# Peptides against a protein of PDB entry 5KEZ: the designs that were tried, part 262

Target 1, 320 residues: chain A of PDB entry 5KEZ
Amino acid sequence: NVAIYNPFRPWWERYQPVSYKLCTRSGNEDEFRNMVTRCNNVGVRIYVDAVINHMCGNAVSAGTSSTCGSYFNPGSRDFPAVPYSGWDFNDGKCKTGSGDIENYNDATQVRDCRLTGLLDLALEKDYVRSKIAEYMNHLIDIGVAGFRLDASKHMWPGDIKAILDKLHNLNSNWFPAGSKPFIYQEVIDLGGEPIKSSDYFGNGRVTEFKYGAKLGTVIRKWNGEKMSYLKNWGEGWGFVPSDRALVFVDNHDNQRGHGAGGASILTFWDARLYKMAVGFMLAHPYGFTRVMSSYRWPRQFQNGNDVNDWVGPPNNNGVI

## One batch from the design tools (peptide; made by RFdiffusion4, then SolubleMPNN)

Design b2_p26_8_s4 (from b2_p26_8, 13 letters changed)
Fold by OpenDDE base, seed 2:
Structure b2_p26_8_s4 (fold): chain B 320 residues (1-320), chain A 26 residues (1-26)
Amino acid sequence: as target 1 above (320 residues)
Amino acid sequence: SAEVENMKKYFELLKKRAEAIAAANA
């Protein structure tokens, strides 16, 4: 991915890939392989956060300022380490003036235009699908158990399916023969937009963001809500079917959220209430549960916004 | 700079997600 030094190595640089090389500030491929092996040997499975919707931002300067030193040129859409070229992006397909998503009520824009300037890959092309599949298959062959698909709302479900259809079975050294990778898709569906989480049920599980948002309001006793209202928690609250849901109290994004609704999200900053929420989640039989492991950072609020919400995990001069 | 621009873009992304959460909880 791109290496950002101002601010100094923010968490979000990880979501701006320039290659599919397993070479980041977390380690190299050999170290990753070693970790996966050691984890698998004791029954701990690894799921990779796969960033396949896009490459880096269109405004990033060309050069070799990347975690593995690979050259890239956002301006010319040149990513030779893959390789991708201008033919592999949706620049000509997106019809907005800016090239970015401008209207989230237009599903075509949401999927064919750039997410906040991130160069949008043409996932309709078999070449692009194959390059992504090769990346994911390499990880599968190393021994990972599955994937979180980042920014799934911004990809056509059929394109995702086409990629998934190219994937290998899991490594038989640790998984039963014929096992398929576990897939969960990050889809932010809180209502009000045309793209629905149900559009993605055919590919695997989806993130249920209503879970943490609603649970936070209940535990905080906002608007007169009571714990007793959780009697029909799950589908009864309008959430996706349990067998399609991946649930969580918070994630890296909404830990940094702003606004009245965003403030409902419980995090480790509110330790007592957070423990209550996590405990409830783990005890209640709805969805596949995910527990967050995060870190403290020096929050500095200015006009209601944390100006340090970019701060990445604890590191040694940029190395995790 | 390009880095500052990237930072702003990601802040906008977070803002969008926060607004969506707020709308759902209204």
Scores: peptide ipSAE 0.029, ipTM 0.586, DockQ to the pose 0.044; fails the geometry check
Fold by OpenDDE base, seed 5:
Structure b2_p26_8_s4 (fold): chain B 320 residues (1-320), chain A 26 residues (1-26)
Amino acid sequence: as target 1 above (320 residues)
Amino acid sequence: SAEVENMKKYFELLKKRAEAIAAANA
């Protein structure tokens, strides 16, 4: 991914790829392979956060300022380490003046325009699908158990399916023959937008963001909400079917929202309430559960917003 | 700089998500 120095190595640089090389601040490919092997050998499975919707920001300077030293040129859409060129992006399909998503009520913009300036890959192209599949298959070969698909809301479900159809079975050294990768898709569906979580059920599980939001209101006792109202928790609250849901109390994004957490979202900053929420989540049968492991950073609120929400994990001069 | 501009875009994204969550819980 790109190496950002202003601000100094923010967490979100990880989500600006310039190649599919397994070479980042977290380590190199050999170290990753070693970790996966050690984890699998004791029954711990690895699921990769796969950033496949886009490459880096369109305004980032060309050069070799990346975690593996690969050259890239956002201005010309040149990513030779893949390789991608201008033919592999949706610049010509996006019709907004900025090239970015401007209207989230326009599903076409959401999927064909740039997410906050991130160069949007043309996932309709078989070439692009194949390059992504090669990346994911390499990980499957290493021994990962599945994937979180980042920014799935911004990809056409059919394009995702086309990529998934190219994936190999899991590594038979650790998984039964014929095992398929576990897929969960990040889709933010809180209602009010045309793109819905149900659009993605065919590809695998989806993130249920209503879960943490609603649980937060209940635990916080907002709007007169009571724990007794959780009698029909899950589908009874309008959530997606349990077998399609990936549930969580918080994630890295909504942990950085307004106040002590993203609105109603409970985080480690609210330690007691957070423990209650996580305990409830783990005890309740609804959905596939994910527990957050995060870190503290020096929050500085200005006009209700943390100006340091970019701060990445503890590091030694940029090295994690 | 381009990096600062990119940072601002990410902040806007996070803000939008936070607002959406707040609206859904209102």
Scores: peptide ipSAE 0.032, ipTM 0.578, DockQ to the pose 0.044
Fold by OpenDDE base, seed 3:
Structure b2_p26_8_s4 (fold): chain B 320 residues (1-320), chain A 26 residues (1-26)
Amino acid sequence: as target 1 above (320 residues)
Amino acid sequence: SAEVENMKKYFELLKKRAEAIAAANA
C-alpha cells in the first residue's frame, strides 16, 4: 500500500493498495506465512481484510513511496506491480462531475464512482477479477481461513460472486478437504439508501451496523431506551437474518466517529458501558460476533472532531 | 500535499459513516 508520511503512517494507508504484494508495515510475506502457520497450529484462524474495490487515492503522488517499494502512478492509473492500467478502472463509467460518489441514493454512483477519491477498479472485467482472485488464492494457499471484503457496498454483488467463484478451497493442511473460505462483506446499510445488505447475502455474511448503533443507544439509555426492549434483539429489531450477520459493538471506522454523528457507538473510551455491550453481544446468540482490539491515541477534539483520527497503532518508526 | 488531501478524504469517509449511524439512531 501507499506509505503516507504526512500525517505519519496513518492507519488508513492500509486501505490504499498499490499492489497485492504481502510486504507491509506489519511484515513481509515470509513473516506472514510464519504467523499463519503458527496460528493455525494452535487453532487460531486468520481472516484477511481484503481491499479489492479500489487502489490508492487519485491524488497521491506517483513514485515508489509504498510499503513494498513498488512503483505506482495514480494519475495515469498505472500500477505495474499488479499490473493495472487505465483500462482497469471505472473512470469512463462514472458520470459524476468529480469522478467521486456524490449521491449515495444513486446506487450506480456508489458502485461505479470513486469512494472519496480512491481509484475504482473495473470489477466487471475478467482480467481484474482474476488478478484479485490470484491475490486471494495466494492467501488461501498460505492458510488463511477467509476474508473481510472491504467496501463491499461499492462493488456489484455479481462482480463479487464472480471473484469468489474463482477461489480455491482452504488449505487441507489445516482445514477439511473441500472447505470454502469464510466470507463477510462490509456493507453499511442503516436504511434510507437503495443498496441493501440483502443484495449481498448470496456471497456470504454481511456486517450489521444497526447492531452497534442500536445497542449503543440502549446501553446509554438514550431516548428512553431500556434493556427490556432487547427481548426481541436481532431480527425483531429489523436486523438481517442471524445466519447472514456479522455483529460488533464498534469497528475501526465508527470508533473514530465521536462528535461526527457516531456518538452512540460504544468504544473502549467508555470502558464501563463498552464492557456491558460486549458482554451482552457475546452472551446473545444473534449473528457471528467480532470483538474489537484497539489502542489509545492522543485524541484532540476541535469543533467536535478528533483531529488525530488518523493515528495508527503503536509502532516503531512506522513498523508495527 | 497529496497526503494531506488523502487525510481529508478519509475523514470525509469516516464522517459519512458516522452520519449514517446518527441517522439510524434518530
Scores: peptide ipSAE 0.031, ipTM 0.561, DockQ to the pose 0.044
Fold by OpenDDE base, seed 1:
Structure b2_p26_8_s4 (fold): chain B 320 residues (1-320), chain A 26 residues (1-26)
Amino acid sequence: as target 1 above (320 residues)
Amino acid sequence: SAEVENMKKYFELLKKRAEAIAAANA
């Protein structure tokens, strides 16, 4: 990914890829392979956060300022380490003046335009699909068990399906022959927009963002909410079907909102309430559960907003 | 509704992050 130095190595630089090389501040490929092997040998499975919707920001300076030293040129859409070129992006398909998503009520913009300036890959192209599949298959061959698909809301479900159809079976050294990768898709659907979580059910599980939001209001006792109202928690609260849901109390994004988190979201900053929420989530059968492991950072609130929400995780790999 | 309010607040967060990323990448 790109190396951002202002602010200094923020967490979100990890979501600006310039190659599919496994060399980042988290480690190199050998270290990753070693970790996957050690984890698999004790029954711990690895699911990779796969950033496949886009490459880095369109305004990032060209050069070799990346975690693996690969050259890239966002201005010319040149990512030779993949390789991608100008033919592999949706620049000509997006019809907005800025090239960015301007209206989230326009599903076409959401899928075909740049997310916050991030160069949007043309996932309709078989070449692009194949390059992504090669990346994911490399990980599968290493021994990962599945994937979180980042920014799935911004990809056409059919394009995702086409990529998934190219994936290998899981590594038979640790998984039964014919095993398929576990897929869950990050789709932010809190209602009110044309793109729905149900659009993605055919590809795998989907993040249920209503879960943490609603649970937060209940445990915080907002609006007269009571724990007893959780009697029909799950589908009874309008959530997606349990077998399609990946549920969580918080994630890295909504953890960085107003106060201790975003709106009603409970986080480790509210330790007691957070433990209650996580405990309830783990005790309740609805959905596939994900527990957050995060870190503290020096929060600094200005006008109700944490100006240090960019701070990345603790790291001992220096500035690589 | 509370859901709509939460949605709005979350998108405000995303908007702020988007602006920060854009500024850093400029």
Scores: peptide ipSAE 0.025, ipTM 0.587, DockQ to the pose 0.436

## One batch from the design tools (peptide; made by RFdiffusion4, then SolubleMPNN)

Design b2_p27_2_s1 (from b2_p27_2, 15 letters changed)
Fold by OpenDDE base, seed 2:
Structure b2_p27_2_s1 (fold): chain B 320 residues (1-320), chain A 27 residues (1-27)
Amino acid sequence: as target 1 above (320 residues)
Amino acid sequence: SYADIMKERMEKHLKKVEEKNKKFFNS
C-alpha cells in the first residue's frame, strides 16, 4: 500500500493498495506465511481483509513511496506491480463531475465512481477479476480460511460472485478437502439507501451494522429503550437473517466516529457498557459474532470530532 | 516433581483468570 507521512503512517493507508504483494508494515510474505501456519496448527483460522474495490487515492503522488517499494502512478492509473492500467478502472463509466461518488442514493454512482477519491477498479472486466482472484488464491494457498471483502457496497454483487467463482478450495493441509473460503462482506445498510444488504446474500455473510447501532441505544437507555425490548432481538428488530449476519458491537471505523452507528456505538472507551454489550452479543444466538481487539490513541476532540482519528496501531517510527 | 510444579502453575493461572473475570464483570 501507499506510505502516507502526513499524517504520519495513518491506519487508513492500509486501505490504499498499489499492489497485491504481501509486503506491508505488518511484515513480509514469509512472516505472514509463518503466522498463518502457526495459527492453523493450533486451530486459529485467519481471515484476510481484502481490499479489492479500489487502488490508492487519485491524489497520491506517483513514485515508489509504498510499503514494498513498488512503483505506481495514480494520475495515469499505472500500477505495474499488478499490472493495472487506465483500461482497468471505471473512469469512463462514472458520470459525475468529480469522478467521485456524489449521491449515495444513486446506486450506479456508489458502485462505479470513486469512494472518497480511491481509484475504482473495473470489476466487470475478466482481467481485473482474474488479478484479484490470483491475489486471493495465493492467500488461500498459504492457508487462510476466508475473507472480509472491504467496501462491498461499492461493488456489484455479480462482479463479486464472478471473483468468488474463481477461488480455490481451502488448503487441504488444514481444512477438509473441498472446503470453501468463508466470505463476509462489509455492507453498510442502515436503511434509507437503494443498496441493500440482501443484494449480497448470494456471495456470503454481510455485516449487520444495525446490530451495534441499536444495541448501543438499548444499553445506553436512550430514547426510553429497555433491555426487555431485546426479547425479539435479531430478525424481530428488522435485522438480516441470522445465517447471513456477521454481528459486532464496534469496528475500527465507528470507534472513530466513521461509517455507521454514530454516537450510539459502544467501544472500549465506555468500558462498562461495552462489556455489557459484548457479553450480550456472545450470549445471544443471532448471527456470526466478531469481537474487536483494538488499541488506545490520544484522542483530541474539536467540535465533536477526534482530530487524531487517523492514528494507527502502536508502532516504532512507522514499523509495527 | 515436574508434575507437581505444573499442577501448581496451573492452579495459580486459574486463580489469576478468575480474578480477572471478577474484575471484568464487576467493573
Scores: peptide ipSAE 0.017, ipTM 0.337, DockQ to the pose 0.011
Fold by OpenDDE base, seed 1:
Structure b2_p27_2_s1 (fold): chain B 320 residues (1-320), chain A 27 residues (1-27)
Amino acid sequence: as target 1 above (320 residues)
Amino acid sequence: SYADIMKERMEKHLKKVEEKNKKFFNS
């Protein structure tokens, strides 16, 4: 991914890929392979946060300022380490003036335009699908058990399916023959927008963001909400079907929300309430559960906003 | 930044949830 130095190596640089090489501040490919092997040998499975919707930001300077040292040129859409070129992006398909998503009520913009300036891959192209599949298959060969598909809302479900159809079965050294990778898709659907979680049910599970949001308000006893209302928790609360839901109390994005709206999310900063919410989630049968393991950072609030919400995970990997 | 934009988007969605909940429990 792109190496960002201002601010200094933020967490979100990891979501700006310039190659599919396994060289990041988290480690190199050999170290990753070693971890996966050790985990599999004791029955711990690994799934990868796969960023396949886009490459890095369009405004990032060309060069070799990346975690694996690969050259890239966002201006010319040149990513030779893949390789991608100008033919592999949706620049001509997006019809907004900025090239970015401007209206989230327009499903075509949401899927064909750039998310916050991130160069949007043309996933309709078989070439692009194949390059992504090669990346994911390499991980499958290493021994991962599945994937979180980042920014799935910004990809056409059919394109995702086409990629998934190219995936190999899981590594038979650790998984039964014919095992399929576990897929869950990040889709933010809290209502009010045209893209629905149900659009993606055919590809795998979907993140249910209503879960953490509504559970937070209940645990906080906001708006007169009561624990007794949780008797029909799940589908009865308008959530997606249990067998399609991946549920969580917080994630890396919403734990950095503050003030109006974001204040309902429970995080490790709210230790007592957070433990209550996580405990409830683990006890209740609805959905496939994910427990967050995060880190502390030096929060600094200015006008209700944490100006240090960019701080990445603690590491001491030198110049990587 | 990417983080800032995503934060704003998340806050917008969560605000809608709060409003819906308020209407539901106060109706």
Scores: peptide ipSAE 0.021, ipTM 0.364, DockQ to the pose 0.152
Fold by OpenDDE base, seed 4:
Structure b2_p27_2_s1 (fold): chain B 320 residues (1-320), chain A 27 residues (1-27)
Amino acid sequence: as target 1 above (320 residues)
Amino acid sequence: SYADIMKERMEKHLKKVEEKNKKFFNS
C-alpha cells in the first residue's frame, strides 16, 4: 500500500493498495506465511481484510513511496506491480463532476464512482477479476481461511460473485478437502439507501451495522430504551437473517466518531458499558460474532471532530 | 481523508438509527 507520512503512517494507509504484494508495515510474505502456519497449527484461522474495490487515492503522489517499494502513478492509473492501467478503472463509467460518489441514493454512483477519491477498479472486466482472484488465491494457498471484503457496498454483487467463483478450495494441509473460503462482506445498510445488505446474501455473510448501533442505544439507555427490549434481539429487531449476519459492537471506523466512538456505538473508551455489550453479543446466538482488538490514542476534539483519528496502532517508527 | 469520510458516513447512519429509535419508543 501507499506509505503516508503526513500524517505519519495513519491506520487508513492500509486501505490504499498499489499492489497485491504481501509486503506491508506488518512484515513480508515469508513472515506472513510463517504466521499463518503457526496460527493454523494451533487452530487459529486467519481471515484477510481484502481491499479489492479500489487502489490508492487519486491525489497521492506518484513514485515508489509504498510499503514494498513498488512504483505507482495514480494520475495515469498506472500500477505496474499488478499490472493495472487506465483501462482497468471506472473513470469513464462514473458520471459525476468530481469523479467521486456524490449521491448515495444513486446506486450506480455508489458502485462506479470513487469512494473518497480512491481509484475505482472496473470489476466488470475479467482481467481485473482475474488479478484479484490471483491475489486471493495466493492467500488461500498460503492457508488463510477466508476474507472480509472491504467496501462491498461499492461493488456490484455479480462482480463479487464472479471473483469468488474463481477462488481455490482452502489449503488441505489444515482444512478438509473441498472447503470453501469463508466470506463476509462489509455493507453499511441502516436503511434509507437503495443498496441493501440482501443484495449480497448470495456471496456470503454481510456486516450487520444495525447490531452495534441498536445495542449501543439500549445499553446507554437512550430514548428510554431498556435491556428488557432485547428479548427479541436479532431478526425481531429487523436485522438480517442470523445465518447471513456478521455482528460486532464496534469497528475501526466507528471508533473514530465523537464521544465514545461516535453516537451510540460503544467502544473501549467506555469500558463498563463496552464489556456489557461484548458480553451480551458473545452470549447471544444471533449472527457470527467478531470481537474488536484496538488501542488508545491521544484524542483531540475540535468542533466535535477528533483531529487525531488517523493515529494507527502502536508501532516502532512506523513498523508494526 | 479516508478516515474522515468513514466517520461522516457512520455518523450519518447512526443519526438515522437514533431518530428511528426515538420515534419508536416515544410513540
Scores: peptide ipSAE 0.022, ipTM 0.373, DockQ to the pose 0.146; fails the geometry check
Fold by OpenDDE base, seed 3:
Structure b2_p27_2_s1 (fold): chain B 320 residues (1-320), chain A 27 residues (1-27)
Amino acid sequence: as target 1 above (320 residues)
Amino acid sequence: SYADIMKERMEKHLKKVEEKNKKFFNS
């Protein structure tokens, strides 16, 4: 991914890929392979956060300032390490003035335009699908158990399906023969927008963001909510079907929300309430549970916003 | 920044949730 130095190596730089090489702040491919092997050997499975919707930001300077040293040129859409070119992006499809998503009520914009300037891959193209599948299959062959598909809302479900159909079975060294990768898709569906979580049920599980948002409000006793209201927690609260839900109290994004609505999310900063929420989540049968492991950073609030919400995990000059 | 935009998006969504919750529990 792109190495960002202003601010200094933020957490979100890893969501700006320039190649599918397994060289990041976390280590190189050999180290990753070693970790996967060691984890699998003790029954701990690895699921990769796969960033396949996009490459890096369109405004990032061209060059070799990347974690694996690969050259890239956002301006010309040149990512030779893949390789991708201008033919592999949705620039021609996006009709907004900025090239970015401007209206989330327009499903076409949401899927064909750039997410916050991130160069949007043309996932309709078999070439692009194949390159992504190759990347994911490499990971599968290493021994990962599945994937979180980042920014799934911004991909057409059919394109995702086409990629998934190209995937290998899981590595038989650790998984039963014929096992398929576990897929869960990040889709932010809190209502009010045309893209629905249900659009993605055919591909795998979907993140249920209503879970953490509403649970936080309940445990905080906001708006007169009570724990007793959780009697019909799950589908009874309008959540997706349990067998399609991946649930969590917080994630890296909403953990950093401090404005309107953001404060409802429970995090480790509210330790007591957070433990209650996580405990409840783990005890309740609804959905597939994910527990967040995060870190403290030097929060500095200005006008209700943490100006240091970009801070990544503890690191040594950018190396984790 | 990317982080700021993502934060804004998340806050927007969560605000909608809060509004819906207010309507539901205060009605």
Scores: peptide ipSAE 0.023, ipTM 0.368, DockQ to the pose 0.166

